# Peptides against a protein of PDB entry 4CIC, part 118

Target 1, 148 residues: chain A of PDB entry 4CIC
Amino acid sequence: KVSTKGHYGVQAMFDLAQHFGEGPVSLKSIAERQGLSEPYLEQLIAVLRKAGLVKSVRGAQGGYILAREPRDIKVGDIIRVLEGPIAPVESVSQDDPEHSLKFDFSVTKSVWEKVKKSIEEVLDSITLADMLKDAEEAQMAQGYMYYI
Target 2, 147 residues: chain B of PDB entry 4CIC
Amino acid sequence: KVSTKGHYGVQAMFDLAQHFGEGPVSLKSIAERQGLSEPYLEQLIAVLRKAGLVKSVRGAQGGYILAREPRDIKVGDIIRVLEGPIAPVESVSQDDPEHSLKFDFSVTKSVWEKVKKSIEEVLDSITLADMLKDAEEAQMAQGYMYY

## One batch from the design tools (peptide; made by RFdiffusion4, then SolubleMPNN)

Design b2_p21_2_s1 (from b2_p21_2, 8 letters changed)
Fold by OpenDDE base, seed 1:
Structure b2_p21_2_s1 (fold): chain B 148 residues (1-148), chain C 147 residues (1-147), chain A 21 residues (1-21)
Amino acid sequence: as target 1 above (148 residues)
Amino acid sequence: as target 2 above (147 residues)
Amino acid sequence: LLKLTFPDGLEGPNGLKVLEV
């Protein structure tokens, strides 16, 4: 499960990448294009802005822009900002001592560490620029299907 | 999240792998060694048994055994049985229509499909036999630190 | 924490927050 937060955060960042260089984009327009509620998008953008992935532009044509080029933002960076570090095992919070049998079974832990590493490698290998390229390729493929 | 179910299911299956060839193991003994409640372990074992990963042995020395050799059981098989298909994005259940904006954004979906594939590849590359080997190597490494 | 929610994954409080991818 990508959390809804991580999923929509990547969508919102991708929308800003598609408009990169065109100037600031309003939250309303992002929300409309990505099928998000504007209040929910405000929460996501606030976190992304605090992390320095997005900038706010003030004025009559104000809105948001990417703080970096699409090639300099990994999907892994967006996910780490929104969700925190990719942890395979939730450290059992100390608060439920009876069920918190932290059987730190070293071998089972190693399985989940391998899963974590694989996910990090995938998400750190994909930039917003890679996603833009994939979108362009998909659009070209659809255009060719209408001419046959 | 590997659910607690997936995590403990892998632990229980690994315990059965460690005792493979020794005969049936009681749920009580698995629960004690793995730090699990016996009732919770019963639920896990019932699912694993129905999926044909575990067999029940009846009698005075009854219990459970692996239904296959440790090399023939992948961690991915255990997880799929307990948790179902590895899904990267929860298909927003239809029940909350306001938040279930299934924006099937094709490009974003492709990112999560890549992650899914990566997880499946890792979990399908690890068998219970690989875990047994890793445990033996870890025990040997600890033994060498005391000399 | 990206929670790999398996379809039948009981969100226990102590569930491995694997990637909620």
Scores: peptide ipSAE 0.039, ipTM 0.771, DockQ to the pose 0.106; fails the geometry check
Fold by OpenDDE base, seed 5:
Structure b2_p21_2_s1 (fold): chain B 148 residues (1-148), chain C 147 residues (1-147), chain A 21 residues (1-21)
Amino acid sequence: as target 1 above (148 residues)
Amino acid sequence: as target 2 above (147 residues)
Amino acid sequence: LLKLTFPDGLEGPNGLKVLEV
């Protein structure tokens, strides 16, 4: 499972992508459209801003914009910023130091590395521009279903 | 991250695969080799047994065996038994019913569905027999590095 | 359900992993 943070971060970034070129979007507006709490979104946006994926615009029409074009932002980039490196297994080593995973059998580790690589490849293959295109196609398909 | 439950479950099943055909393995022996707590392993084995991936053998040399050949058990099967369906996103819907993900934008959902499919494909492509082969190859490679 | 966690994700009290930044 992608964490709630990753999920909401992708939603917020996608909302900003939908408004790309229209000027700054308020956190309130994003929160309302995406069904997010505004305080939670503030935390996400702070991280995304620090990572240089989002820019803050000051002024009466202040808010946030994507720092790059939607085509230049991968879903994988968003996830890495919000969640850190994609890890397929919880490092059990933090909670019980005495049960050092002594025999992290190289073989079981390799399974999880394959899973990690697969997730990374998928997330790095999807841009915000791809998501925008998929949204447009979905809207068109809905429009056609109402006319048939 | 695969949960600790999934991770340890795969380790325990792999240990049973390494001993496949040698007879029943005690939970104590698995726990010692895999660095698992025996009580935790009992819980995992109970689930795996109920799912028909493991059999209990009774007697003085009692223990557990794989219910199928290592080639007939996918890592994906183990994970589905222990963790349930592979879900790429936490269903946020359980904790805050008022924040119904009303706009679970079909697009964001599709991203996670692609991730899910990719994980499933990987886990369903790896059998316990593949893991055994990889272990043998790794042991041989270590043996060759000493010459 | 397979829970993907990220290294810097702390499980918050509600089971939500919050990144301590």
Scores: peptide ipSAE 0.034, ipTM 0.769, DockQ to the pose 0.075; fails the geometry check
Fold by OpenDDE base, seed 4:
Formats: C-alpha cells, sequence, structure tokens
Structure b2_p21_2_s1 (fold): chain B 148 residues (1-148), chain C 147 residues (1-147), chain A 21 residues (1-21)
C-alpha cells in the first residue's frame, strides 16, 4: 500500500525528472501538470527538499530541481522519505492496550515481512530514469498509433 | 498494505490451521488465543465461511474448521476474501473529484502495478501449511535456546 | 479491495498498521 502522499510524491518527482536539465520548475507548474493542489505539493516538496532529493533554486527563474540525476533516485528512496521505512506489522499492543497480543505472532509477522521485502525490492529496482524511459516508450507507442 | 481485517483474518485462519484435524474450535477459543474480540472474529469468520474457506460445525462440540487442508489455502486467498482483490492505485479521481487527474499517469500507474504483482506473488506463495511449518521451526529454535 | 493507495497510509479500518508502504 502506498499512501496518497507517496503516490503524489512520486508524481511530483517524476515531473521534476521530466524537466531535469531544463532548469528550475515552479511548484505552480508542477501542480498544474500533475493535477495536484499547490499547497499539498508545497508540503511534499518541503519533505523531499529536507531529505536532499530536491533542491530549491532562488531568483526570478527560481523553483525546484532534482538534487540528483534521475538514475540516482529510486522510487523506494522517494517512498522512504515520504512514508518512512516500510514498517512491518507493528504489534497492535501500542494502540489498543486492552488487546494485549498474548502471543508474539512471529509467524504472521514473517508473512508481512516477506511482503515488505518484496515491495522494497520492487521500489528499489525502479529509478526516475526508468520511469522516464517508460514514458518515452509509451509516447512513441501512442505516436505510432496516431500515424497509422 | 494489508488492513487490520486482513491481519486478523490471517491470524484466525492460522489458528484454525493449528487445530486442523482436531475437530471444531469455538470462536471464543480462537479469540482468546489470538487476542481478538469475539464480535470482531464473528464478522471475519462470517466472511471466510461465505467464501468457503471455513466451515461451521453444529452441535455440543460445534465451532469452526478449515474448509480445505492448510496446504490448499494460500495467504493470498484469505486476503482476497477479506480485502478483495489487491487493487492497483485506484486513480485518486474517485475520492477527490476536484483533483481530476488530467493526465493518465500511465507510468506512475505501472509502478504501482509492479508493486501489486509482487505482493500477489508473495501472498500466493505462502500457504497455511507453510505458516504451520514456520511455527514449528520457530518453536524448535526457541526450545534449543532454553538449553 | 486492498487499495494500494490509502489517504492515511497503511492503517486498516481497525487501527492495525500491517505494512507501511
Amino acid sequence: as target 1 above (148 residues)
Amino acid sequence: as target 2 above (147 residues)
Amino acid sequence: LLKLTFPDGLEGPNGLKVLEV
């Protein structure tokens, strides 16, 4: 499960990747292209900036850029910054003291840890550069459908 | 992401797997062992029963049993019954109509589809029999640490 | 439906965080 924050964060980072090397992009421009509210995007960008994935450029042509090349940013890096580490099933014991899980559900926990690991492996296998390539391939495929 | 419903559903099904072949277990007994509320467990068991993963046995020694052998029930089967199919990122367009996603984020969607497929593969690779085996191995490992 | 996107992250309807992804 990726939250709305993770989803929109990946969209915003992908927009910055599409404009990588073209200079700073405004939050307004990203929000308009990605269908995001500007205030929500400001919150996402603030977190991503603090984590060193995004840089703010000041001036009349100011805005935001990727802090690293698209190939050096994994989707997993974005998700970890926005969502935190993929937590395994936290024992219910912290939020509902009446349901003291008497049994360390080590076996059930291991199932979720396997799911976690699998998600991490997928997200760490995809870079913003891979997403750019997939977008180019999809655009070429659409372009060929318009010319046939 | 698995919900609390999925988590507790897997726990309840695992409890039934641990008692498979011993006859029917009461919901009260499952609830006590798994640290679940009995009313919540009743709701889970009702769904699992309707899906044919659990059977109700009537009588003085009545209760619930697995409808199939532990090896024939995947964690993915339990999760699909309780949670429904693992949905890819449903386009945010359903929950916030003001944010009409103008762009079919086909590329971003493909990332989440890859994640979905990976989760499905993991959950479909684990049976209740695998969980029983892992529990036995863990108990043996703990038993060896006490000596 | 295991919605991969929840507005509030990985919290199930009953408060159990199963996986935070």
Scores: peptide ipSAE 0.035, ipTM 0.774, DockQ to the pose 0.082; fails the geometry check
Fold by OpenDDE base, seed 2:
Structure b2_p21_2_s1 (fold): chain B 148 residues (1-148), chain C 147 residues (1-147), chain A 21 residues (1-21)
Amino acid sequence: as target 1 above (148 residues)
Amino acid sequence: as target 2 above (147 residues)
Amino acid sequence: LLKLTFPDGLEGPNGLKVLEV
C-alpha cells in the first residue's frame, strides 16, 4: 500500500485535474467521486493548499482548483508534499540503539538509495496531465471492448 | 525503512556473500558482524533456507552458505522470499471497508504499478556480486582518503 | 514519508516504507 495519504492525495489531485478549467470543485463533490470522507479530504487539501498545489476559491461557486496546470504537477510533487521528502532510507541505527549496526554497510544503504532514486524518477516522470491521458486511453479501450 | 526483515535479510545474505567460498559461516558470526540478534537472524535464515537461497552445513564447521553464487542471487530474490511477492498495490479498500474506494481509478493504480515495476527492476538488477563489487570500491575509496 | 511498505512493511528509519503494496 502506498500510504493512504499519498494514495488519496493523488486521487484528489487527479479529480481536480479532471475538472481543471471548469472552475472550483467542492470538497464534497471530490469526496463523493473519490469515495473519501470529507473530513479526511479537508486535511489533505489543507496540506496541498499550503504547498501551493491547490487554490481555494471563495464565493457561491467556491471550492478548490489546481494552482498549476495538470502538466506542471508531478505525482512526485504531490507525494513530497503529503509524505515529505522521500526520505533517504534512514539507517536502521536509530530505532534500536542496542542493535547499532556496527557496520553501516554503505553497500546495503546504496541498494536502498538506488530504489529511492528509481521511485523518485518514476513519480517525477508522471504528471497529472499524463494521468488524464491514461484515463482517456482507458476509456477509449473500454469503449472498443463494447464494440467487439 | 525497508522492512527490518528485508533490510536485515539483505545484510545477512551479503555477509554470506562476503564469505562465499570460505566455507560455512555460523549464525553467531553473522549476527555479530551485522549487529543482529541471533534469534532474529535464525528466523531470517530459516526462511532463506526454505527458499533455497541458503544451505545449512552440519558438522564441527557447521553453519550456512549461499546456495548459489553471489552473481546468481538478486536483491529482488531475497526481498521476494522475505517479504513475499511485491504485492500489487492492494487497493486501499481492504483496510477501511467504509472507505471502499468506489472508483478504483485504473489510472491511480497504474501509477503505483509503475512504481512497483520500477522497484522490481532495480532490485532485480542488483546481485550480491554487484554488492560485493560496490563494497570493494568503497573500501578502495576509503583507502585513498587516508593517503 | 512515502510509506512504501512491502506487504511486511519496508519501513526505513527515514520513513521510506517501501510501498506496502
Scores: peptide ipSAE 0.035, ipTM 0.772, DockQ to the pose 0.107; fails the geometry check

Design b2_p21_2_s2 (from b2_p21_2, 9 letters changed)
Fold by OpenDDE base, seed 2:
Structure b2_p21_2_s2 (fold): chain B 148 residues (1-148), chain C 147 residues (1-147), chain A 21 residues (1-21)
Amino acid sequence: as target 1 above (148 residues)
Amino acid sequence: as target 2 above (147 residues)
Amino acid sequence: LLKLTFPDGLEGDNGLKVLKV
């Protein structure tokens, strides 16, 4: 389960990618399109802005834009900003001191490290540009299904 | 984040794999070796037993054994039993009803489906036998570093 | 952290922070 924060962050960034080159988009408009609360989106955008993935434009027609081209933003970049590093298996020992895993079973850790690496590879293989392309292809396919 | 349940379940199953062919292992001994609470391990073993991954042996030397050979148990099988299906991105809409995702953006869903598929492929590619082999190789490598 | 909470994952704070994806 992707966290709500990661999920909504990718949605918000994808919305900004769809409007890339059209100028600044208001948080309100993103929130409305993506079905997000505006206050929650403000928190996400603040983090994304601090990480340099989003820029704020000031003025009456102000809002937010992607700080980089959609092709230069990986889903993995968004997730790392919002969620932190796809954490290696932090030793179970830190969060449950009562279950002091005396034996850091290196082998079980290696399983989760393989899972982590696989997730990172997938998320780093998908850009916002890839998502835009997939959306266009899906719209074209839907258009063709209505004409057949 | 793999849940505690999934993590400890894999640990418990790996412990049973290490003792495969040696007869039944007590929950107490698994709990001690794996650093688990015995009551928590009882709950995990109950689920794993119901799913047919573990068998209970009755008697004074009773305990638990793997129901299948280590090569026939994938990590993915253990996780599916303990955690349920690696959920498709259940619409974030179910857990946060206030954030009713009105637009099931098919594209964002597809990203998470790709992640899901990748996780499933990894977990289904690793057996308890692979984990045993990795443990043996790690022990040998440690042994060679001391000489 | 992307809680790849498996659906039945203990949502509790005491969940093994293994993969904070």
Scores: peptide ipSAE 0.043, ipTM 0.765, DockQ to the pose 0.121; fails the geometry check
Fold by OpenDDE base, seed 5:
Structure b2_p21_2_s2 (fold): chain B 148 residues (1-148), chain C 147 residues (1-147), chain A 21 residues (1-21)
Amino acid sequence: as target 1 above (148 residues)
Amino acid sequence: as target 2 above (147 residues)
Amino acid sequence: LLKLTFPDGLEGDNGLKVLKV
């Protein structure tokens, strides 16, 4: 399960992609459309901005824009920025040394590395442009279902 | 990241696979080899037993065995038993309706469904027999690095 | 539900155990 942070981050980035080329979008507007808390979205956007995925525009019509074209932003890039490296197993917090995963059993680790690789491949294969296309196709399909 | 429960469950099942055909293995022995808490392992084994992945053997040499051959147990089966369905996104608990993911944005959902499918395909492609083979190959490779 | 965890994922306060992959 992708974190709430990752999920909302992808939603916010997708909202910015839908408005790409239309100018800056306010955090309030994104929050309203995506059903997000504006303060929470501000934290996400701050991280995304620092990573160079989003730009802040100042002024009366200020807000945020994608720093790159939607085709140049992978879902994997968003997730790595927000969540850090995609890792298939939680490092059991070192806080209980008695329950430390002493045996990094190489075989079980390899299973999780395969899972990691698979997730990375999927997330790196999907761009914001792909998501935009999927949204357009879904809207067209819904439009056709109302006319049949 | 796989949960600690899933991780330890796969480790315990793999330990049972390594001893498959040698008779029942004690929970204590598994716990010692895998660095697991015996009480925690008992909870995991109870779930795995209820799901029919493990059998309990009674007697002086009692313990647990795999209920099936290692080739007939997928990692995905272990994970589904211990963790439930592989879901790429947690259902936001309906408890806060204001923060309910109102817009099940079909597009973002589709991304997570692709991730889910990919995880399921990987975990369903790996059996305990595959893990045994990988362990043997790794031991052989380590043996060759010492020569 | 499989809880995957990302290494640097902030545990969001609200009980959504997100799969940190």
Scores: peptide ipSAE 0.042, ipTM 0.762, DockQ to the pose 0.081; fails the geometry check
Fold by OpenDDE base, seed 3:
Structure b2_p21_2_s2 (fold): chain B 148 residues (1-148), chain C 147 residues (1-147), chain A 21 residues (1-21)
Amino acid sequence: as target 1 above (148 residues)
Amino acid sequence: as target 2 above (147 residues)
Amino acid sequence: LLKLTFPDGLEGDNGLKVLKV
């Protein structure tokens, strides 16, 4: 499971992408639109800012903006910043090394590494710009459904 | 993360694949080889048996066997049996429908659905026979490192 | 349910476990 942190981080970054070029967005407005706790969002934004994915703008109309264009931010970048490397399996606590046939463990591990790689490839193939496009296409499809 | 249930289920099924054609394997022996609790393995095997991936053999040399050949059991089949459908998103409890922009949720959901599909494709591309082959190749590679 | 846990993933309380891998 993508943690709540990763999930909400992607939502917050997507909200900032939707407002890209419109100026700074307040955390309050992001929280309201995305159904997030503002204090929780502050923690996420702090991490994303430190990683250089988000910038803070100061002033009366201050807030946050994407630090890069939506096309230059992959979903995988957001996830790695918030959650670290994608791990397919919890390291079974190495607590009882004695009884596990080391060999069987290696083959099963390779299955999960293949899954990891596949997830990374997918998340690295999706940008915030791709998400914006998908949103636009979905809105158009809904709009056409109201006119029929 | 594959749950412990899925992980250990794949290990147990792989152990049965390694012994395929040799007759029934005791849960005790699987548990010992795989470093699993026998009671936990009993629960896993019960589910796998009910799903028709494992058969029980009765008698003094009783135990368990794969119900199908290793080539006919995908890792994805094992995971689906033990964990259910690979769900990309837990359904957020629909508790507060009012404030979430339904639209943003749909796009973010599509990202996770793409990840789900990718995982399913990988897990459905790997059979227990593929795992046996990978194990054999790894043993050969280790054996050649000793010469 | 397979969780994609990222190693540094805060098990936050309200953890929407998105990806069961």
Scores: peptide ipSAE 0.041, ipTM 0.757, DockQ to the pose 0.070; fails the geometry check
Fold by OpenDDE base, seed 4:
Structure b2_p21_2_s2 (fold): chain B 148 residues (1-148), chain C 147 residues (1-147), chain A 21 residues (1-21)
Amino acid sequence: as target 1 above (148 residues)
Amino acid sequence: as target 2 above (147 residues)
Amino acid sequence: LLKLTFPDGLEGDNGLKVLKV
């Protein structure tokens, strides 16, 4: 499961990928294009910057850029930074000691570990460059539908 | 992501699978073995029964049984019954109409659809019989570590 | 419904965080 934070974080990173090489992008412009609140985007960008996925550029044309090329940023990297490690089941044992799942059912845990691995493999197989390519292909397909 | 409901639902169904063929199991006994509250388990079992994954047996030795053999119940079937369809991103458009994601970004949606498909494939590849086998193998491996 | 869009991850019906993806 990807939280709203993960979802919007991927959108914001994808916006920065679309503008990669064009210089710094303002948070306001990202927020407007992605339909995000600017304060929420500031929080996401702060986390992404601290993780070294985004760089802040200062000056009159200041803003944010990707810290790496779009091909060098996986969706999995963005999700891990924003959501933390993909955990299919957090052990219930930390919050309620009375309902300590006495049986850390190794078998049910293994099911969730398989789900985790599968999600990680998918998210680590998709880069921002792959997303850019998919967007270009989708735009080309739409462009062809307007000319037919 | 699997909710607590999905997690405990799989545990309860797995307990019923471990006792499959032994007759009806009481909710109390499932709750005790799985570390679940009996009232919570009643809610889970009610949903699972309505979906036809569990049967209620009446009488002095009454309780619950699997409605199908363990090999005929996928983890994905349990999760779909308890959680509904596996959706990796719910469209944010339902809760805040003002923050309607104007761009149903086809590209970001495609990422989540790939994640969904991957989760579905995994959960549909695992049966309660596979879980029983994995439990037996794990018990055998633990038995060998004590010698 | 596997509501994946919780801001703080999956909270189950019992407040238990089961899946952070």
Scores: peptide ipSAE 0.028, ipTM 0.760, DockQ to the pose 0.073; fails the geometry check

